# Designs tried in a protein design run: peptides against a protein of PDB entry 5CWW. Part 40

Target 1, 194 residues: chain A of PDB entry 5CWW
Amino acid sequence: VPKLQGPFDFDLNPEDEQDDEVELKDIYVIGEKPRVADLMRGEEEELEMMKEDQHNGLSLNIICLLSTSGQVKICLDIDGVEAQWLPPRSKNKRLFAPPPEPPSLLTFQTFDTLKPAEVTPDGWPMFSEDATSPYSFYVTHPAGITYISLTPWVFRLESELQSDSEAGTEFRIDLLAKGQGSERDRIFTQTRTQ

## One batch from the design tools (peptide; made by RFdiffusion4, then SolubleMPNN)

Design b2_p28_4_s4 (from b2_p28_4, 8 letters changed)
Fold by OpenDDE base, seed 5:
Structure b2_p28_4_s4 (fold): chain B 194 residues (1-194), chain A 28 residues (1-28)
Amino acid sequence: as target 1 above (194 residues)
Amino acid sequence: SAEAEEEAKRKAVLEALKEALKRKREEE
């Protein structure tokens, strides 16, 4: 029986307890790209077509969270959706397998898309996809539209995940974490004609 | 197994990222 993987118990790390006060309005998921190793198990003919598209994707699920205030959280599914096959019901030993820990989301970045003055109780920010890139999207709000791109860091992270060399990984990861992260651009602002 | 080594490296990268992000948050 395929275990329904979900709901993502956003075990928001308790250290992000300040985030429990954030009312979520929308969720945007960018599915992981298949790992090269997983593709090699497929029929040879499909491998050739997928090679060009694969080099540009992250082999982790990305979960974007949007609050009513226009705050965006970019989270990574670091535990991966391993197909947890239900262990066969062997009858006798009540080995209480500890409940599988819910997949942990790692918050990569948090940022605001709205200015404090633009936040309204009736505001409904929403995600929308960018047809040109799977790693770019928009946050739409009555006050304006913000373009977001994960491309500045996604490729670098994937490169580290696929790297055979441990040399310099810690340094590059530190730079990745401390960097500006995602591109953010307000492409439209609704001018309130008073 | 080569697959097991790859997975171990992948896990190490993710742990390093987690720690780096933690340090960043502590510095803010």
Scores: peptide ipSAE 0.580, ipTM 0.931, DockQ to the pose 0.681
Fold by OpenDDE base, seed 4:
Structure b2_p28_4_s4 (fold): chain B 194 residues (1-194), chain A 28 residues (1-28)
Amino acid sequence: as target 1 above (194 residues)
Amino acid sequence: SAEAEEEAKRKAVLEALKEALKRKREEE
């Protein structure tokens, strides 16, 4: 039985000492979509479907981390594209191969889904998917439910990744990074019965 | 190759993003 060792050794960079204080409760992964160039080597029909799907998914894996306090961290797997792990043919070198450098996750955005007063020791925040969009999801907690959408920036980032022109890329990326990022909406709040 | 050029461009975009996010964090 191949143990699906999750490919993400989350070596949260120990230098982010602030991350060591964050107790993670859940992880939500949005898998990368194939790049258009990679599909061009495939069946022309799949390429047409992706062109028509205006929702060209991001050609990067997205890892969402959820803390006990309801903090969400949106991370990008920027190294994942290079890690074509060809199964090492050689049986013997497994022992002393330095552990593959854990994929470096780039933190795109961090935000809270709970107010400080809503954080409880017994609270258990969880991710849940949105069946209507691969780039939208919910954070559920006893205090409330928050809708999150990555769509505002995902499309723009993918457009830059697929751009043929380097002109203005730095400016647009800077704008992307400094922007509001993900959409966040509290769709339900539990009324504390006094 | 066209593929190598595309990969180089992608890498450049990601590096630019990394630097932009770093700058954002320093401004906060």
Scores: peptide ipSAE 0.581, ipTM 0.931, DockQ to the pose 0.655
Fold by OpenDDE base, seed 1:
Structure b2_p28_4_s4 (fold): chain B 194 residues (1-194), chain A 28 residues (1-28)
Amino acid sequence: as target 1 above (194 residues)
Amino acid sequence: SAEAEEEAKRKAVLEALKEALKRKREEE
């Protein structure tokens, strides 16, 4: 039985506690794609169908956080949630391995989806999925809808994670980190009928 | 092991990313 690893204990690093009282309203998780090496242990026939899908995803979990103000924080699970299988009910009280330390989240990008004038105490931004892409989603708010895509960097990061060569990796990662990151597009704005 | 080498490379990439993001934050 796969151990449902409970909610990610977001150990917000206390250094991120210095970010002011950001009230979180929603969370959007993009699950990791299995690594090719992990799939090679499965049956050959399922391997061929998954080979096409394997090249199209990030082998890291992505956690997106949304605040009341419409701020989005995109975080990466860099420790990797190893699928802990529940040990078979063998009676031996194996010493509960200390609960695995909660996965450390690395903040990749933070940005706003609302203008300051659009932020209202009663406004509740929410995530919604894009059925056309696992790495794209929407932030919906009464003031408007923002499209977000992680595709500009996700593929490049995965390429580095799967690379057999370290040559130029540091340079490419530096460019990735310093780049604009995610695509953001306001696709709808509610016109206040004055 | 090929698996151990792959894991070491992944870790190195992620460490490089962490450091790059840290530098970016310090420059802002």
Scores: peptide ipSAE 0.580, ipTM 0.931, DockQ to the pose 0.629
Fold by OpenDDE base, seed 3:
Structure b2_p28_4_s4 (fold): chain B 194 residues (1-194), chain A 28 residues (1-28)
Amino acid sequence: as target 1 above (194 residues)
Amino acid sequence: SAEAEEEAKRKAVLEALKEALKRKREEE
């Protein structure tokens, strides 16, 4: 039986440890799309059907973390999650291979969805999916709803990951990292009844 | 192999991204 792997098995890069203990309330995971090269090892017929879906996906897992204050952290699984299987119940003390090191997450972007005045002790922000795109989602809170889209950078990053040429890659990656990153739009604000 | 070269290129892209993000954080 495959082991359920969740974002809790991911080790956040210690360089992010300087962020004050942010209390997490929710997690949103966007699963990786298969690489074209990995599909080429499969049946040719399955390749043609997935080619259309590959043009709009990232071949890395994305882990979004949401704090009590409405802070969103977008993380990338750089190492990749290997499929873990439940150890066979067989009695033989096979030397526990050291548990595979948890994959390291790279924080791509951090931003707030709430204003400081909107943060409440009892406020529970939550993720919700966008049915129209796997790379778009909402953060819902009693104070309002924020739309988030990863599409501005996901396609560009995937293009670099699939590139046959190293020419200009460093420059394009630098522009991608320094850019505005994810789209963020407050689509609803709860009117404070005075 | 062509596959090993592709994986090496992919790894290089990801390392470049990590370095670029680190530089961005140092500039902010």
Scores: peptide ipSAE 0.580, ipTM 0.931, DockQ to the pose 0.640

Design b2_p28_6_s3
Fold by OpenDDE base, seed 2:
Structure b2_p28_6_s3 (fold): chain B 194 residues (1-194), chain A 28 residues (1-28)
Amino acid sequence: as target 1 above (194 residues)
Amino acid sequence: SKEEEEREKKRKAVLEALKKALEKLKLE
């Protein structure tokens, strides 16, 4: 189960400063691939790991933000990257450890699921999971349903995160950034009855 | 187009951030 705690810092481009005015309606979290040691806690975690193994899961938390206008923002928890490679901190949580710094979120992709004419004051978009893939989900709105898949880039990003070689990293990341990004398909559109 | 230029700027920013994150991780 993805656990996000505390406030988030957004590393947004100046171009995304306009996004600060975007009213958020829903959040969808895709947890990082669990470590083998975390699997021992229960059946639900085993089930999640089995699902992730099928999809070559990402070692980063993904946070999807949905605005009232149907804008989706795909964010990566960059601080999660650092946490994966830190040696397991001794279980002795000092009683007075300073609160951990809030995770930094990198906006990977932003896109709209609604046309401007489909946005209504009383229409609220919501996330829903895809039972067949942890890296796919739906945005539902009275105007229609949009399928979203992160699979086109998640595997490639994970391969870079796990790579011990720096050779060609810049090139491959450049390809990731310039790529098509997430798959987005409107699977249903509500026809307004005249 | 203006939209294409904005997309490219955003992509470059993501690239730079990812590079920095990966560099930090690999140096540890």
Scores: peptide ipSAE 0.163, ipTM 0.713, DockQ to the pose 0.059
Fold by OpenDDE base, seed 1:
Structure b2_p28_6_s3 (fold): chain B 194 residues (1-194), chain A 28 residues (1-28)
Amino acid sequence: as target 1 above (194 residues)
Amino acid sequence: SKEEEEREKKRKAVLEALKKALEKLKLE
């Protein structure tokens, strides 16, 4: 169960602040892959099974936001990145620690799953999981169903996050930048019966 | 489309921001 309980600070690009308050209808969270160090405390057999899955996962929490209009925002938990690279603060949870800063979300990608003509006032788009992959999901709406996969970029981003050297960083980031981003495919469209 | 181009620009900006953040974190 993704432990990310809000509030989230959206590092909204000030240019995006001008857009009308996007009414969110649903949230889909993809938890980060288990840290190997955390798994080492568990049974060896569980570790071996997770090693195969770890190569396909992201060490960041992904938060997907869905608006009433069918707009999807793919957000990355940037604080999760910091937590990976910063040595575990050995500091005892001081009783008077300032309230934890809300996690910063970076919008990685925004796209629409509905055409403007498909948007209806009573339409409620919803997320649903894909049983075959933790990084794939569906957006369902009365007008149709859209398959979304984050796999095209997740691996590349994870590779960058796991890199121990600066060597090749520019190349890897360039690959991310040139990539198509998330896969989006309308798998079902409701035929308007005339 | 112009809209796709703007989205791509935003995406690139995010990636650059990520790059900078990662570089900073790797240097710390």
Scores: peptide ipSAE 0.161, ipTM 0.716, DockQ to the pose 0.038
Fold by OpenDDE base, seed 3:
Structure b2_p28_6_s3 (fold): chain B 194 residues (1-194), chain A 28 residues (1-28)
Amino acid sequence: as target 1 above (194 residues)
Amino acid sequence: SKEEEEREKKRKAVLEALKKALEKLKLE
């Protein structure tokens, strides 16, 4: 799993600079689907291919950010796509190569998992994976558990990235951006008996 | 290959379009 390590440059709109310093608590990374060329080298990769045939994965890395207030940001790694097509830099030149520029993250969607009354200074939310789907996960907090799924849009985005037709691209992307976002469902709420 | 370069150009075009669409949505 390519661990995106390093400072991320958020392509934040200058209007987002007015947003109060969002204190980050957790990060959840969904790696891009492995390329067929990388899969031909090992038996462990065949096992991952069998899992991929069942789940149409995205060719982009997805980075989910979670704040102490329960705000989730879904980000796409745009620069990761460019790095995939760069010929493998010879191992020896990496030692003297300037540190790669941090990947630019595009914020695709932002939403809250907690009500304002549920936010507490000592109650920090955390990400957890869904074993049944690579594009679904949970946000757990003492106040409750929220299920999140990226499946409503991830397949459509991948289809567009793999499309050979440029006709109607702007229209389809506009529909993707304005259409159905991530699924969000509170599956458990802890009732504090005061 | 020329085919790989064309695929890269198409992917970049889609990402640029996505960015522009999201920027427009924030202005509305």
Scores: peptide ipSAE 0.155, ipTM 0.650, DockQ to the pose 0.621
Fold by OpenDDE base, seed 4:
Structure b2_p28_6_s3 (fold): chain B 194 residues (1-194), chain A 28 residues (1-28)
Amino acid sequence: as target 1 above (194 residues)
Amino acid sequence: SKEEEEREKKRKAVLEALKKALEKLKLE
């Protein structure tokens, strides 16, 4: 079930027994699409390529979390978006500034890449990028390799973020949230040759 | 610009809606 992790909610509610057992092993970050204004100052060629690609990317940072058990959490960085529009907070660097509040991550989707029987104490899952798409990646483990693509829902979400009409937004986002839009395919399984 | 402000408001609205939707799913 998708969980909202706010700056206060990163405190694993001890009541969620399932979260207490989740040890994070790897993080994969997909950066937000550069702003058109920033792209106009940079390589115009990248802007044209991004415009031509039907997958213009998401204007939000995506943070993928990988546990020891092979569980993947796909999180959206909502605070990053708010911070971009907020005037630079003159962070009065008080020497004792409380540690920066952990970014509020909106957990969009959670899924497993390993079967319980495949989880081993010595087997650590890891992320690896897909050179063909910024919104696709692999989870590698001694038991197997899983391909993951966020493309199906990323496009829809970005469409809503860029929409000029607020009409029906809640409905469309509800549909988006209810849909498990990420593609997940086990592309390799290590057969234990007995 | 006024246009940027409107875009920001819309983005915020979408994110809030997404948050609410996901919260609802968590309770289900």
Scores: peptide ipSAE 0.146, ipTM 0.637, DockQ to the pose 0.606

Design b2_p28_7_s4 (from b2_p28_7, 11 letters changed)
Fold by OpenDDE base, seed 4:
Structure b2_p28_7_s4 (fold): chain B 194 residues (1-194), chain A 28 residues (1-28)
Amino acid sequence: as target 1 above (194 residues)
Amino acid sequence: SRVEELAKKLTELVKKRKAERKAAEAAA
């Protein structure tokens, strides 16, 4: 399995992706829902808002990557990269400590938001948030705007993560992997009137 | 297949997270 070496190690990248072929232009991070235990330390008002979000969120970080060609890669943070505050630069860089292994991301899904004919050298696709859901977003490009929603599979995955029963988990995860389940809708297309 | 490997990794993740949760609940 080709591992893209970068700031993150990507597991299960599509076989057809040569490491050098995909130029990333944007990153969209969906933070994990807060743990209930961590919520208890916050103000009561923050707790109530977060409780509502807990029911609809994933207990994993999601990292979305966008290439110049409009390819979206949905990755899961399986290692639970806590926002490690850069440890204070302890001056003692023990020269011999193996560099910490970069956090691994699991590539869940890869798909295109642009048709091949819409890809331009000067095109700059970007992510933009959806105010209605943290698990929905837009990819904007001069050729058009694509709506993406991760909600269908996010819900199912979270259900498995929070389940107390192991019965049927493997089967349901298999279905999840096969189905992928992300919604993708082109909401706007700019027709070049030549 | 990639899909099968994905399913396997996700299953492992779920199991791991469940185990961690149960351990945390038992320690509390």
Scores: peptide ipSAE 0.570, ipTM 0.929, DockQ to the pose 0.779
Fold by OpenDDE base, seed 3:
Structure b2_p28_7_s4 (fold): chain B 194 residues (1-194), chain A 28 residues (1-28)
Amino acid sequence: as target 1 above (194 residues)
Amino acid sequence: SRVEELAKKLTELVKKRKAERKAAEAAA
């Protein structure tokens, strides 16, 4: 049984957002592409299936958070959080190990999918996947549906991570940070027939 | 600024990952 992970510390949260003010409703996780080293340790058959995916993804986990107000927060797992399983009920409670420091997430981008007038107290925004890309998804709310794609900056960031040269990296990362570059498009709006 | 800090952190991450990859390749 997979272990529920968290809480996470958020690095570079927007200054205007008090953590207490954001009520989270949904989470969307995009797992990192397998590392070559991890693939080499697996069975040869698994290696072949994963090779096709090696070129199409980020070597970092992405955690997307969705609030009641329709705010999306895109975070990067900089610590490389691994999937944890429930420890076997070993009676030996390691009583005295200081609780491990929670892993940190780097807040990459925050944006809204709803207009202020569309936000309702009973509204429950939800993530849904895009079958065509793991780095694209939808935010569904009674007021409408918003398409989101991370592909523009994901590609650029992965290119830097996989580059053998450090030349120009700082410059390109600076441009990436300034642009952020997630695509956002409202594809459906519910017309309130008054 | 937040953007500058983000850029710094991303740059550090990239450098760290590259170093780890090179170390792994050298050990192999």
Scores: peptide ipSAE 0.572, ipTM 0.930, DockQ to the pose 0.775
Fold by OpenDDE base, seed 1:
Structure b2_p28_7_s4 (fold): chain B 194 residues (1-194), chain A 28 residues (1-28)
Amino acid sequence: as target 1 above (194 residues)
Amino acid sequence: SRVEELAKKLTELVKKRKAERKAAEAAA
């Protein structure tokens, strides 16, 4: 049985966002790219096909949160939370192990997909995947559909994570943090038929 | 600022991950 993970601690939450005030409706998780060591356990032919794909993913898990108001929160798994399974019912519950520190998520970016006038009490925004990229997705709401792509900054961040040199890293990360260049495009807007 | 703190945390993350990778490569 999988162990329930959470609650997560959110680092760098916007000061105005009390966690209790934001009603979350959906979660979209983008898993980290496979590690080379994990790929080596597979057949050689799958290794060559995956080598091309290995360069196109982030070595961090991304957790996207969607509120009732259409707010998207992009979080990075900085601790590398692995899927945990419930320990086998062995009788020796270590009663005294301090509870492990809750995993922390780094809030990378927060943005809205809806205009204030489009937010409705009965509106239920939802995530949907993009078949063309694991780092692109849609937010669907009765008012419209928004395309989101994380690819611009994901690529840059991964390049830093995989670099052998520290030269210029701080500078490039600073630019990345300032830019927070997720693509956001409203591809459909429901026209109110007068 | 929040952005500056974000940059700092990301930088620390990158450094940490690089160190872990190098350690893993050295152990292999």
Scores: peptide ipSAE 0.573, ipTM 0.931, DockQ to the pose 0.760
Fold by OpenDDE base, seed 5:
Structure b2_p28_7_s4 (fold): chain B 194 residues (1-194), chain A 28 residues (1-28)
Amino acid sequence: as target 1 above (194 residues)
Amino acid sequence: SRVEELAKKLTELVKKRKAERKAAEAAA
């Protein structure tokens, strides 16, 4: 039986954002790059094709959250949440095991895709994928379409995750955190025909 | 600051993941 996952704790939420004030409308999940071990189970031909793509992905799941106001929250799955199944009913389950701590998401970045004047109560912002990159996507809203790319910091973070040395890691991560590096581009704005 | 805390957490994550990877490689 599949186990229900959640709730998730959000680590490092913006100070000014009360979770209660943010109504989520959509979720976009960017899965981690396939593990080499998982690729080895596939057909040899599939392995060769995926090797090239493996270099361009993050070894962490990314969870993007979209609010009614067009706010995007980029979260990292630091715990490596996988599909979990209910453990078999072993008769000797100590009845009083404390509930496992909920998995945490690290809030990497929060930003708006809409101007305050564009936010409407009936707004329905939605994520849509970019076929050209798993780390790029669009936020569509009646007011406009915003292109988002996580590529700039994803590559840097993955480079640190895959490095063999700790030298300079703290410094580069500090720069990454300060810059955050997500690209945003409003590619379409609905002109109000006055 | 939030940024400093983020940097710290990311650094810890990187270190943790590296350690796990090295352990896995050593066990294989």
Scores: peptide ipSAE 0.573, ipTM 0.931, DockQ to the pose 0.753

Design b2_p28_8_s1 (from b2_p28_8, 14 letters changed)
Fold by OpenDDE base, seed 1:
Structure b2_p28_8_s1 (fold): chain B 194 residues (1-194), chain A 28 residues (1-28)
Amino acid sequence: as target 1 above (194 residues)
Amino acid sequence: SAAAAAAKEEEKRQKVLEALKEALKKLL
């Protein structure tokens, strides 16, 4: 069970004051891949299936936000990685850790799933999962259905996060940044019977 | 203008990418 650790304070960069006016309608969360150490407590048979899957997920939580206008924001929980690299604090210091600073969300990508003419005041876009991949999903709206896949960048990002070599990191990150973002495909459009 | 909207979206994307690069440099 992914413990939703607390309200994500969207420290959305305060400069995007215009984003605070975005009426959100839905949220889709893709949990980070489980750490191998946590999986080693399971049965041996699950371990073999998961060895093939050990490379099949991102070590960061992904939070997708959907507005009334069909705008999607893909956010990454970066602070989750810092918590992974912190040596397991010895269980014994009940030091009142200051409440964990709310995770800082990095907006990775923003895009629209609807055309301006498709946006309606009563239109409620919603997320739905893709049964074939945790990193793919649909946005459903009365005007149509849009398929979204994070796979073009997720696995490359994970490869960088798992890289022990600093050599070429800047180049690979630059390629990731300049590369194709999320795949987006309108698979269905409602024909307005004029 | 659709072109102006596309340009703003691209600018926003570029800012996000720069932020990502900076964040990843801190993580890596």
Scores: peptide ipSAE 0.184, ipTM 0.725, DockQ to the pose 0.051
Fold by OpenDDE base, seed 2:
Structure b2_p28_8_s1 (fold): chain B 194 residues (1-194), chain A 28 residues (1-28)
Amino acid sequence: as target 1 above (194 residues)
Amino acid sequence: SAAAAAAKEEEKRQKVLEALKEALKKLL
């Protein structure tokens, strides 16, 4: 059984007074790619399928937050909190391990999925997964559906995290930061039939 | 004004970029 990793601390949020006033409606977690060493303890057949996918993920957890107004925050877990599984019921592991410190979240990007006129008090935006990609998802609201993809930056970030060379890292991080953020596309808009 | 809103958005973006750079430098 996976252990709940929350609550999260937002220690690296840029001071934005508007961020403290955001009423959250939903949360979407993209788990870090599994380490090969942890996969080697699984069944051999799952290992081969995961080897092809092993190169296609971020080594950090991504926490997506959705407000009642349709604002999305993309946050990175910079502490690299390994998914803690509840130990199997074997008698001897100390029930009283102090709770792990909450991970520090870095806000990478904030954007809106709704226009101001689409925001309603009774609106209920929700995340939904994209079955075709772990780094793509949808925000569904009564006013419409927005497709979001993290692919423009996730793989570049991972390449930096896996780089053994510090040479040019600062420049590449600058390019990553200045580059295109998440892809966002409104794929459906509900027309009010007057 | 539209110019003041754009300036605030750019300032926010710059703060995020700086925080990202600092955090990534600690991770790398």
Scores: peptide ipSAE 0.186, ipTM 0.710, DockQ to the pose 0.049
Fold by OpenDDE base, seed 3:
Structure b2_p28_8_s1 (fold): chain B 194 residues (1-194), chain A 28 residues (1-28)
Amino acid sequence: as target 1 above (194 residues)
Amino acid sequence: SAAAAAAKEEEKRQKVLEALKEALKKLL
């Protein structure tokens, strides 16, 4: 179950000043890879289910946002990283802690899945999962279906997050910054026979 | 043009990646 519940703060989006006009339609959440420490506190049955889900996945939550126009925004939960490095706040302080601040989301990538001519007022795009990969999904619209994969960057980012060596980190982060974003491919287009 | 839109999208992506780079440098 994705741990992300509640409103998100987009404080790290350099484009927030223009995003006030984006009408959101759907949200797709990819939960973080379970921590070994969380595994050790689970019941034995939960441990077995999580062993099969040895996702070579990202240790951050990913939040995908879909607009009515078919724009996809890929966001990373950066507070999830900070919370990973911060010692777990004692459970007893949560009762008197102010409501958890919404997680700070970093927009990693924004792209369109529809052509301007395909956007219709009644055409609502939706996310659909890919049963073959937790880091791939589809955007379905009456005009067509777009396949999206986060695999080009997720593995590299996870490698940096798990790295215990500072050696070469700057270079590898620079490669992430210069690298390919998410893969997108229009796998189906509905031919309107006029 | 579609090409100009794609170029702006890429520029935006690069700004985000720089922000990510700065965030990762603080965490690593």
Scores: peptide ipSAE 0.183, ipTM 0.731, DockQ to the pose 0.030
Fold by OpenDDE base, seed 4:
Structure b2_p28_8_s1 (fold): chain B 194 residues (1-194), chain A 28 residues (1-28)
Amino acid sequence: as target 1 above (194 residues)
Amino acid sequence: SAAAAAAKEEEKRQKVLEALKEALKKLL
């Protein structure tokens, strides 16, 4: 069980026993959409901008993990990381508080961005943001660049999370999970000039 | 009360998340 010594417990699917060998190179975090109640403390102008941006972001944090091999794992933070990433400024040495239980990450999707022949020992894949959407990003590697978009499922998931109707929720989630995952497109491939 | 409405919303969210977990465990 790769205990990622990170602040996250991966609820690794037992079939992910092979993930013990996955060396992570990069992490990309998409923060949850601010709650309207939290925005009510902000200027009304920010609230209007967020209403007009029909991109109702997901009310969950998304954590994307990138391995040396170019494998992307998209995880949902279900428990909601209370923003404990800021070390509490309070000098009170809670010397013996058990470390906060790491948030449980639910793996939503795993996929490769590189072909096996493109993986090199000295190659390092990296995430980069898409300036046009918080739910889209790129994986850059010397072999090529892959565009990834979470938009095919994120907004549907958010709709379920905000739904007042429990009727058919299980069915719709099953359809969401069985449906098309993240969009993935190789936008650039480095031609090996032999 | 607004508090009761918020509690119901959170309960619904939790149910959806549990269903999501179950669904994903079956599919992944």
Scores: peptide ipSAE 0.146, ipTM 0.598, DockQ to the pose 0.694

